# Designs tried in a protein design run: peptides against a protein of PDB entry 5D63. Part 26

Target 1, 292 residues: chain A of PDB entry 5D63
Amino acid sequence: SLRRGIYHIENAGVPSAIDLKDGSSSDGTPIVGWQFTPDTINWHQLWLAEPIPNVADTFTLCNLFSGTYMDLYNGSSEAGTAVNGWQGTAFTTNPHQLWTIKKSSDGTSYKIQNYGSKTFVDLVNGDSSDGAKIAGWTGTWDEGNPHQKWYFNRMSVSSAEAQAAIARNPHIHGTYRGYILDGEYLVLPNATFTQIWKDSGLPGSKWREQIYDCDDFAIAMKAAVGKWGADSWKANGFAIFCGVMLGVNKAGDAAHAYNFTLTKDHADIVFFEPQNGGYLNDIGYDSYMAFY

## One batch from the design tools (peptide; made by RFdiffusion4, then SolubleMPNN)

Design b1_p10_4_s3 (from b1_p10_4, 5 letters changed)
Fold by OpenDDE base, seed 4:
Structure b1_p10_4_s3 (fold): chain B 292 residues (1-292), chain A 10 residues (1-10)
Amino acid sequence: as target 1 above (292 residues)
Amino acid sequence: APDSTSLPLP
């Protein structure tokens, strides 16, 4: 089953993603096919899939940027019915906004079926152009039509997955205690993470003994990421991944505070030094505490 | 204290 999470949803036939046009929050905003850049944020193309309790394989899809939901216009079963962004709630009973998402016949991609109409999300004619129509269309689960097959690239991690990534890292002290602050985290590309760091003013912040030192830098970075998240996205129910660690050196006579994020594949963590904006696989300390 | 090895950076 598809896990709760934030996804970039890409057509299986052509290099096109499901895009909310202009990221607009207006009811009836077209959802369209649009080009994307791998390993970037793709602002209007991120969707929070929220599983509906007690309804197998069924979700709402909230556009992360607009906070609106994928909606089949009038719930119509007619082929070519528009799919739009529309106001809604994560646990709505409106069948126009309920989507059954299961593996396609190829075992890798998914199909997205409207719960009410039983039609499928379709990139009409497999059009790879920006602004191409996405519509409800007749189909079956076993059909091989790539117009209705979608790769769900997970752009977030659960708190449990983050915890597992930390546990695999060799630079964790035996006394480590982790504290989880949220349930689901959007993982940023390093370029975005660095830009937030730059925009925070930390590159120009003066280190001062005790009054503004390593812990202040690390906490300021986390606060900057949190604010960036709040200012950038209208959807709720997720956070932006940015951790704070306290670590001790091998000799046990020195300690440091620093940040960390997840690697591109979400399997590992990478350390971030907020005093200089550097990414390191080994920061020279073993973490005895983290919160994220 | 976690601050003991902070680097004096601009």
Scores: peptide ipSAE 0.037, ipTM 0.764, DockQ to the pose 0.157; fails the geometry check
Fold by OpenDDE base, seed 5:
Structure b1_p10_4_s3 (fold): chain B 292 residues (1-292), chain A 10 residues (1-10)
Amino acid sequence: as target 1 above (292 residues)
Amino acid sequence: APDSTSLPLP
């Protein structure tokens, strides 16, 4: 079953993703096929899938950028019915915004069926052009038509997954205590993480004994990421991954505060030094405390 | 944990 999370949803037939046009929050904004760049944020193409309690394999899909929801226009079962962004809530009962998402017959891609109409999200004619129509279309779960098959590339991690990634890292002190602040985290590409760091003013900040030293840099980075998240995305129910660690060196006579994020595959952590913007697999300290 | 956690950039 599909897990709660943030997904980049890519067509199985052509290199197009489900895109909310211009990221607009207006009701009726077209959802269209659009090109994407791997390993980038793909702003208008991220969707928070929220599972509906007690309704098997059924979700709302909230556009991360606009905060609006995937909506089948008038809930119509007619082939070619527009799929749009529309205001909604994560646990709506509106069948226009409820989507049953299950594996396709190929076992890798998913199909997205409207709960009410039982039609499927379809990239019309498999058109790979930017702005190509996405519509509700008749179909079956067993059909192999790639116009209705979608890869769900998970762009987020649960707190449990993050915890597991930390636990696998060799640079964790035996006294480690982790504190989880949120439930689901968008994991940023390093380029985006670095840009937030740059925009925070930290590159120009002067290290000063005690008054603005390692802990201040690390906290400032986390605050900057938090603010970036709030300013960038209109959807709720997730956070941006950015951790703070306190670590001790091997000799046990020095300590440091630093940041960390997750690797591209979400399986491991990488350390981030907010004093210079560097990414390191080994920062020279073993973490005895983290919060993220 | 050590009493001092603050360090300059190495």
Scores: peptide ipSAE 0.037, ipTM 0.757, DockQ to the pose 0.158
Fold by OpenDDE base, seed 2:
Structure b1_p10_4_s3 (fold): chain B 292 residues (1-292), chain A 10 residues (1-10)
Amino acid sequence: as target 1 above (292 residues)
Amino acid sequence: APDSTSLPLP
């Protein structure tokens, strides 16, 4: 079963992703096929899948950028019915905005069926061009048509997954205590994480004894990421991953405050030094406290 | 918890 999370949704047949045109929040904004760049944020192409309680395999799909929802126009079962962005809520009962998402016959891709019409999200004619029509179309769960098959690339982690990644890292102190701040986290590419760091002014910030030292740098980075998230996305129900750690060295005679994020595969953490913008697998400290 | 410290960067 598909987990709650943020997904980049890519066609199984051609290198095209489900894109909300111009990221517009207007009702009726076309959802279209569009090219994407791997390992980038792909702003208009991220979707928060929220599972509907007590309705098996059924979700709303909220565009992360616009805060609007994937909507089958008039809930029509006619082939070629437009799929658009439309205002909504995460737990709506509107069948125009409810999508049953299950594995296709190939066991890797998913099909996206409208709950009401029973038609499927279709990249019309498998058109790989930017702006290609995405529509509701007749189909079955078992057919192999790549126009209706989608890879769901998960771009987020749950708090539990983040906790697990921390727990298996070798640089965690025996006295470690973690504090979870949110439930679901968008994991940024390092390039984006670094850009937020640059834009925060931290690269030019002067280390000063006590008044602006390691803890100030680490907290400032966390705050910068939080603000970036709030300013960048209109959807709710998720955070941007950026952790703060306090650590002690092996000798036990020095402590440090630093940041961390997750690796691309979400299985491990990588340490980030906010004083110089460096990523390290070993920062020279074992964490006794984290919040994220 | 120990006081957190860092070295000044060049």
Scores: peptide ipSAE 0.035, ipTM 0.748, DockQ to the pose 0.159
Fold by OpenDDE base, seed 1:
Structure b1_p10_4_s3 (fold): chain B 292 residues (1-292), chain A 10 residues (1-10)
Amino acid sequence: as target 1 above (292 residues)
Amino acid sequence: APDSTSLPLP
């Protein structure tokens, strides 16, 4: 079953993603097919899938940028019915905004069925052009039509997944204690993470003994990421991944504060030094404390 | 944990 998380939703037939036009929060904003750039943020093309309790395989889909929800216009079962952004809530009972999402017959892609109408989200004519219509369309779960098949590229991790990634890292001290601050985390590409670091002013910040040293740099980076998240996205119910660690060296006579994020495959952590913007697999310390 | 946590950029 599909996990709660943030997804980039890509058509199985053509290189097109589900896009909220102009990222607009207005009711009735068209959802369209649009090109995307791999391994980037793709601002208008991220969707938070929230599972509905006690309703199997059924979700709301909140556009991360606009904070509005995928909505089948009037809940109509007619083929060609518009799919739009519309105001809503994560746990709505409105069947216009409830989507049953299950694996297609190919076992890798998903189909997105409106809970009420039983029609499927369809990239009309498989059109790969920017602004191509996405609509509700008749179909079946076992049909092989790529117009109705979607890859869900997961762009976030749960706190449990982050915890697991930390647990398997070799640079964790035996006394390690982790503190989880949120439940779901958007994982940024390194380029975006670095840009936030640059924009924070940290590259020009002067290290000063005690008064502005390693802990200040690490906390400032986390604060910068948090603010970037709040300023960039209108959806709620997730955070931006940026951890803080305290670590001790092998000799046990020196400590350091630093950041960490997740690797592209979300399976491992990578350390980030906020004093120089470097990414390292080994920062020279074993973490005895983290919060993220 | 050690108290020496103020490390300059190496």
Scores: peptide ipSAE 0.039, ipTM 0.734, DockQ to the pose 0.181

Design b1_p10_5_s1 (from b1_p10_5, 4 letters changed)
Fold by OpenDDE base, seed 1:
Structure b1_p10_5_s1 (fold): chain B 292 residues (1-292), chain A 10 residues (1-10)
Amino acid sequence: as target 1 above (292 residues)
Amino acid sequence: MGTMPVPPEV
C-alpha cells in the first residue's frame, strides 16, 4: 500500500508530472501535465498523500505549494472531467477529493481512482506538452494504458524512517538519544539545502569562542531551514528535514554540534558542517544526541 | 548504575 508522504507523481508513459498550474491556490486551478527536472524540488508538482482512516488505499492529495487539494470537478464520471486544485481538508468526506491509489497491473506504477466516480486520473492522449490536460477518465485497474499509470516518487520520510537511517549509521554513540520533532519530512536535494545555507548568511558568519560557535551555527541552520519551509509551502502536516546533532570524538575529550540530512535514497544520513557547508560521511564525532 | 559520563562542552 502507498504510505503517507510527499510524492512527485510522474506519468509512466511520458516524462510528465502532475502539476498544479502556476501553483495557484484558487479554486478550480487546472492540474496539468508538465515537464520536470530530476533531482530538483519541482515546486508545483509535490503532493502530500494523506491516508483516510478506515478507508482502504484511499487518500487526499494536497499540493504542497498551494495547500489546495486534487479535486474531480463536480465528482463527474464523464470522461474528460477536469481535475483541479480546490480548497479542502486532509480528512475530508468529499468524494470529489478522495482518491483510491493502488498498484497497477505492472506492479511498479500506481493508478489514481476517484473514490466517488470510479474514474481514473488520466493524462489525456498521453500528451507530454506543458499544460496538457489531466482529467477523470473511464478505465480499469488491470488495463495497461500508460495515460492512467503513475510513478509515485517519494520525496519525504517518516520520523520512523529517519530514525532507522540514523540507527544504521556507524557514527552513533552508545549513549545516543534522539528526539523527534515532527512526523513527516520533505528531504531536500543537497543543492537546495546548500542554497538555504547560503541565503541564511552562515557562510559569512564568524566563529567566535562561546558566543557564536558550533552550536550556534547548527541551530542557525535548523532555524533557516524551518523558516524556508514556512515561507515556501502552504500545506501543513510536514516539516523540512534538517537535523541537529551533538557528537563526541573517539577520545571522549571534545564535542561538536553539527547538522545532518538524508541521502538521496533516504537509506542513510549524511553529516553537514554548517561552518563550511560541507557534506561528510564521517564528521569525526559519534552522535550522543539528535533532534530533528 | 555507572553514571554515564557527561559529554564535554560542545
Scores: peptide ipSAE 0.236, ipTM 0.772, DockQ to the pose 0.070
Fold by OpenDDE base, seed 4:
Structure b1_p10_5_s1 (fold): chain B 292 residues (1-292), chain A 10 residues (1-10)
Amino acid sequence: as target 1 above (292 residues)
Amino acid sequence: MGTMPVPPEV
């Protein structure tokens, strides 16, 4: 089954993603096929899949940028019915906004069926152009038509997945205690993480003994990422991944505060030094505490 | 129960 999370949803036939046109929060905003850039944010193309309690394989799909939901216009079963962004709630009972998402016959892609109409989200004619129509269309679960097959590329991690990535890292002290702040985290590309760091003013901040030292830099980075998240996205129910660690050196006579994020594959952590904007696999300290 | 040594100041 599909897990709760943030997904980039890509067509299985052509290099197009499900895009909310202009990221608009207006009711009836078209959802369209659009080109994407791998390993980037793809701002209008991120969807929070929220599982509906006690309804098997059924979700709402919230656009991260607009905070609006994928909606089948009037819940119509007619082929070619528009799929739009529309105001809603994560646990709505409106069948226009309820989507059954299960594996296709190929075992890798998914199909997205409207709960009410039983029609499928379709990239009409497999059109790869920007702004190509996405519509409800007749189909079956077993049909091989790539217009109705979608890859769900996970762009987030659960707190449990983040915890597992930390636990695999060799630079964790035996006394380590982790404190989880949120349930689901959008994982940023390093380029975006670095841009937030630049925009925070930290590159121009002066290290000062005790009054603005390593812990202040690390906390300021965490705060900058949190603010960026709040300012950038209208959807709720997720956070932006940015951890703070306290670590001790191998000799046990020095400590440091630093940040960390997840690698591209979400399997490991990478350390980030907020004093210089560097990414490191080994920062020279073993973490005894983290919060993230 | 040995008090866990307090790590050095950060």
Scores: peptide ipSAE 0.236, ipTM 0.771, DockQ to the pose 0.069
Fold by OpenDDE base, seed 3:
Structure b1_p10_5_s1 (fold): chain B 292 residues (1-292), chain A 10 residues (1-10)
Amino acid sequence: as target 1 above (292 residues)
Amino acid sequence: MGTMPVPPEV
């Protein structure tokens, strides 16, 4: 089954993603096919899938940018019915905003069925152009039509997945204690993480003994990412991944505070030095504490 | 766990 998380939803037939036009929060904003850039944020194309309790394989889809929900217009079962952004709640009972999401017959892509109408989210005519119509359309679970098949590229991790990635890293001290702050985390591309670092003013910040040293830099980066998240997205129920670690060197005679994020595949962590903006697989310290 | 040493370079 599909896990709770943030997804980039890509058509299985053409290089087009499910896009909320202009990221608008207005009711009735068209959801359309749009091109995307791999390994970027794709701002209007991120969807938080929230599983409905006690309803098998059924979700709401909240646009991360607008905070609005994928909505089948009037819940109509007519082929060609518009799919739009509309105000809603994560655990709504409105069948216009409830989507049954299960694997297609190919075992890799998903189909997205409206719970009420039983029609499927369809990239009309498989049109790869920007602004192409996405609509409810008749279909079956077993048919191979690529217009109704979607890859769910997971852009987030659960706190448990983050914890597991940390636990696999060789630079964790035997006394390590981790403190989880949130439940689900959007994982940023390094380019975006670096841009937040630049915009924070940290590149111009002066190191000063004790009064503004490693812990101040690391906490300032965490705060900058938190603020960036709040300022960038209207959806709730997730955080932006940015960890803080305290570590000790191999000799046990020096300590450091630094940041970390997840690798692109979400399987491991990469260390980030907020004093210089560097990414390292080995920062020269073993972490005895983290919060994230 | 005692106070961890913090070198001047950190």
Scores: peptide ipSAE 0.080, ipTM 0.718, DockQ to the pose 0.144
Fold by OpenDDE base, seed 2:
Structure b1_p10_5_s1 (fold): chain B 292 residues (1-292), chain A 10 residues (1-10)
Amino acid sequence: as target 1 above (292 residues)
Amino acid sequence: MGTMPVPPEV
């Protein structure tokens, strides 16, 4: 079963992703095929899949940027029916916005079936051009047509997945206490995380004894990421991953405050030093506290 | 209940 999370949704046949045109929040905004750049944010191409309680394998798909939902126009079962962004809610009963998402016959890709019409999200003619039509189209679960097969690349982690990544890191102190602030986290590429750090003004901030030291830098980075998230995305129900840690050195005579994020595969954490913008696998401290 | 050692100031 597909887990709740943020996904980049890529066609199985051509290098095209499901894109909300111009990221517009207007009702009826076309959802189209569009090129993407790997390891980037792909602003208009991120979708929050929210599972519908008590309806097996069924979701709403909220565009992260616009805060609007994937909608089959008039719920029509006609082949070629437009798929658009439309206002909605995560737990809507509107069958135009309910999508059954299950593995295709290849066991790797998914098919996206409209709950009401039973038609499938189709990249029309497998067109790889920017702005290519995405429509509802007739099909079956077992059909091998790549126009209706989609890879769901997970761009987020649950708090439990983040907790597991922390727990297996070798630089966690035996006294560690973690505090979870949110339920689901968009994991940023390091380039984006670094850009937020640059834009925060921290690279030009002066370390000052007590009044602006390591904890101030670490908290300022987390605040900058939080603000960036709020300013960048209209969807709700997720946060941007940026942790704060307190750690003690091996001698037990010094402590430090720093940040951390997740690796690209979401399996491990990497430490981030907000005083210099460095990523480290070992920051020289063992964490006894984190919040994220 | 062993007093958890208070870490040094950050």
Scores: peptide ipSAE 0.235, ipTM 0.771, DockQ to the pose 0.069

Design b1_p10_5_s2 (from b1_p10_5, 4 letters changed)
Fold by OpenDDE base, seed 3:
Structure b1_p10_5_s2 (fold): chain B 292 residues (1-292), chain A 10 residues (1-10)
Amino acid sequence: as target 1 above (292 residues)
Amino acid sequence: MGTMPVPAEV
């Protein structure tokens, strides 16, 4: 089954993603097909899939930017019914906002069926143009029509996945203790992570013995990412991935505080030096503590 | 668990 997480949802037939127009939080805002840039944030095109307890393969889809939910207008089963953003809650009982999401017949893409109407989310005519209509449309689970097939590209990790990525890194001290702060984390592209670092003022901050040294830089970066998350997204129930580590060098005669994030495949961590904005596979320290 | 050697922070 589809895991809880943040997804970029891309049509299986054309290079178009499910986009909430202008990221607007207004009820009835059109959901449309729109172009996207791979390995970028794609602001209006991120959806938090929340599984409904005790309802097999059924989710709400919350737009990360607007905090509104994918909604089939009036729950109508008529082909061509608008799919819009609408206010809602993660665990709603409103069938207009409940989506059964299962693998298509190709075993890679998904189909998105409205729980109530039993119609499917359809990129009308497979139109690849920006602003193309997305609607509820008649269909079956076994049909090969690419207008109703969607790739769910996961843009987040669970705390368990993050923990696993840390655990397999070679730069973890035998005394390591990790502290998990959240349940699900949006993983940022490095370009976005770097931009947050720049906007924090850290590039202009002066290292000063004890009063503003490695721990201050690392905590300031974590705080900047947290604030960026709060200011950027209206959805709840996730965090932005930015870890803090404390480490000791191999000789045991130097200590450092630094940040880390995940690689784009979510399999590994990469270290980030907040004093210079560098990404490193080896920062020269073994971590004995992290929080993220 | 390890502690940071204060004089050796960078």
Scores: peptide ipSAE 0.105, ipTM 0.735, DockQ to the pose 0.145
Fold by OpenDDE base, seed 4:
Parts: C-alpha cells; sequence; structure tokens
Structure b1_p10_5_s2 (fold): chain B 292 residues (1-292), chain A 10 residues (1-10)
C-alpha cells in the first residue's frame, strides 16, 4: 500500500507531473500536466497523500503549496471531467476528493481512481505540454495505458525513516538519544536548504563565546527552516526536515552543535555546519543527542 | 562545566 507522505507525481509515459496551476488556492483551479526539474522542489507539484482510516488504499491528495485538495468536478463519471484543486479536509467523506491509489499492471507505477466515479486520473492524450489537461477518464486497473499511470516519487520521510537513517550513520555516539518532534518531514534539496541558510542571516552572524556560539547557530538554522516551512506552504500535517545534533570529538574534550539533513535517497544523513554553510559526511564529532 | 564547545570556524 502507498504510505502517507508527500509525493511528486509523474506521468509514466511522458516527462510531465501533476501540477496545480499557478499554485492557486481558488476553488476550481485546474490541475494540469507540467514539466518539472529533477532534484528540485517543484513548488506546485507536491501532494500530501493522507490515508483514509478503514478505507483500503484510499487517500485525499492535498496540494502542499495551496492547501487545497484534488477534486473530480461534480464527481462525474464522464470521460474528460475536470480534475481541480478545491477546498477540503484530510479526512473528508466527499467522494469527489477521495482517491483509491494502487499499483498499475507494471508493478512500479500507480493508478489514481476516484472513489465515487471509479474513473481514473488521466493525462489527456499523453500531452507533455505545460498546462495539458488532466481529467477523470474511464479505465481499468489492469490496463496498460500510460496516460493513467503515475510514478509516486516520495519527497518526504516518516520520523521512523529518519530515525533509521540516523541509526545507520557511523558518527553516532553509543550514548545517543534522539528526540522526534514531528511525524512526516519534507526533505529539501541542498540548494533550497542552503538558500534558507543564506536568507536567515546566519552567514553574517558573529560567533561570540557562549552568548552566540555553535548551539545558537544550529538552533537558528532549525528555526529558520521552520519559519520557511510555515511561510511557504499552506498544507498542514508535515514539517520540514532540519535536525540539530550535539556531538563530542574522539578525544572527549570538545563539543559542537550542528545541523543535519537527509541525503537525496533518504537512506543516510549529511551534516550541515551552520557557521559556514558546509555539507559534510564527517563533521569530526560523534552525536550524543539530536532533535528533529 | 562539562565538555567545552569549539570555536567558530568563520
Amino acid sequence: as target 1 above (292 residues)
Amino acid sequence: MGTMPVPAEV
């Protein structure tokens, strides 16, 4: 089954993603096919899939940017019915906004079926142009039509997945204690993470003994990422991944506070030094505490 | 005081 999470949803036939036009929160905003750039944030193309309790393989899809939901217009079963953004809630009973998402016949891609109409989300004619129509269309689960097949690229991690990535890292002290702050985390590309760091003013901040030292830098970065998340996205129920670690050197006579994020594949962590904006696989310290 | 923090790199 598809896990709760944030996804970039890409057509299996052409290099087009499910895009909420202009990221608009207006009811009836078209959902369209649009080009994307791999390993970037793709602002209007991120969807939070929230599983419906006690309804197998069924979700709402919240656009991360607008906070609106994927909606089949009037719940119509007619082929070519518009799919739009519309106001809603994560656990709605409105069948216009309920989507059954299961593996396609190829075992890699998914199909997205409207719960009520039983029609499928379709990139009409497989059109790869920006603004191409996405509509409800007749189909079957076993049909091989690429217009109705979608790759769900996971852009977030659960707290458990983050915990597992930390546990695999060789620079964790035997006394390590981790504290989880949220349940699901959008993982940023390094370019975005660095831009938040720049915009925070940390590059110009002066280190001062005890009064504004390593822990202040690390916490300020965490706060900057949190604020960026709140200011950038209208959807709720997720956080932006940015960890804080406390570490001790091998000699045990020096300590440091620093940040960390996840690697592109979400399998490992990478350390981030908020004093200089550097990414490191080894920061020279073993972490005895983290919160994230 | 326990283990001391390190100086800034920049």
Scores: peptide ipSAE 0.057, ipTM 0.731, DockQ to the pose 0.164
Fold by OpenDDE base, seed 1:
Structure b1_p10_5_s2 (fold): chain B 292 residues (1-292), chain A 10 residues (1-10)
Amino acid sequence: as target 1 above (292 residues)
Amino acid sequence: MGTMPVPAEV
């Protein structure tokens, strides 16, 4: 089954993603096919899938940027019915905004069925053009039509997945204690993470003994990422991944505070040094505490 | 007593 998370949703037939036009929060804003750049944020093309309790394989899809929800216009079962952004809530009972999402017959892609109408989200004519119509269309779960097949590229991790990534890292001290602050985390590309670091002013910040040293840099980076998240996205119910660690060196006579994020495959952590903007697999310390 | 904070340079 599809996990709760943030997804980039890509057509299985053509290089087009599900895009909320102009990222607009207005009711009735068209959802369209649009080109994307791999391994980037793709601002209008991120969707938070929230599973509905006690309804198998059924979700709301919240556009991360606008905070509005994928909505089948009037819940109509007619082929060609518009799919739009519309105001809503994560746990709505409105069947216009409820989507059953299950694997297609190919076992890799998903189909997105409206809970009420039983029609499927369709990239009309498989059109790869920017602004191509996405509509509700008749179909079946076993049909091979790529117009109705979607790859769900997961852009987030759960707190449990982050915890597991930390647990398998070799640079964790035997006394390690982790503190989880949120439930789901958007994982940023390194380029975006670095840009936030640059925009924070940390590259120009002067290290000063005790008064502005490693812990201040690490906390300032986390605060900058948190603010960037709040300023960038209208959806709620997720955080931006940026951890803080305290570590001790192998000799046990020196400590450091630093950041960490996740690798592209979300399987491992990578350390980030906020004093110089470096990414390292080994920062020279074993973590005895983290919060994220 | 805990270890002292150390910058990335050391």
Scores: peptide ipSAE 0.053, ipTM 0.742, DockQ to the pose 0.177
Fold by OpenDDE base, seed 2:
Structure b1_p10_5_s2 (fold): chain B 292 residues (1-292), chain A 10 residues (1-10)
Amino acid sequence: as target 1 above (292 residues)
Amino acid sequence: MGTMPVPAEV
């Protein structure tokens, strides 16, 4: 079953993603096929899948940027019915905005069926052009038509997955205590994480004994990421991943505060030094506390 | 341990 999370949704036949046109929050904004750049944020192409309680394999799909929901126009079962962004809520009962999402016959891609109409989200004619029509179309769960098959690339982690990634890191030991602040986290590409760091002013900040030292840098980075998240996305129910750690060196005579994020595969953490913008697999400290 | 014993100079 598909887990709750943020997804980039890519067609199985052509290099096109499900895109909310211009990221507009207006009701009736077209959802279209659009090109994407791997390992980038793809602003209008991120979707929060929220599972509906007690309805198997059924979700709302909230566009992360606009805060609007994937909506089958008038809930029509006619082939070629528009799929649009529309105002909604995560746990709506409106069948126009309820999507049953299950594995296709190939076992890797998913199909997206409207709960009410039983039609499928279709990249019309498999058109790879920017702005290509996405519509509800007749289909079955078992057919192999790539126009109706979608890869769900998960761009987020749960707090439990983040906790597991931390727990297996070789630089987490001793009296470690983790504090989870949120439930689901968008994991940023390092390039985006670095850009937030640059825009925060931290690269020009001067280290000063106690008054602006390692803890101030680490907290300032987390605050910058939090603000970036709030300013960038209209959807709710997730955070942006940026951890803070306190660590002690092997000699036990120095302590440090630093940041961390997740690797691309979400399996491991990588340390981030907010004083210089460096990414490290070993920062020279063993963490005894984290919050994220 | 909840507090840093000695700040690192980096």
Scores: peptide ipSAE 0.108, ipTM 0.754, DockQ to the pose 0.150

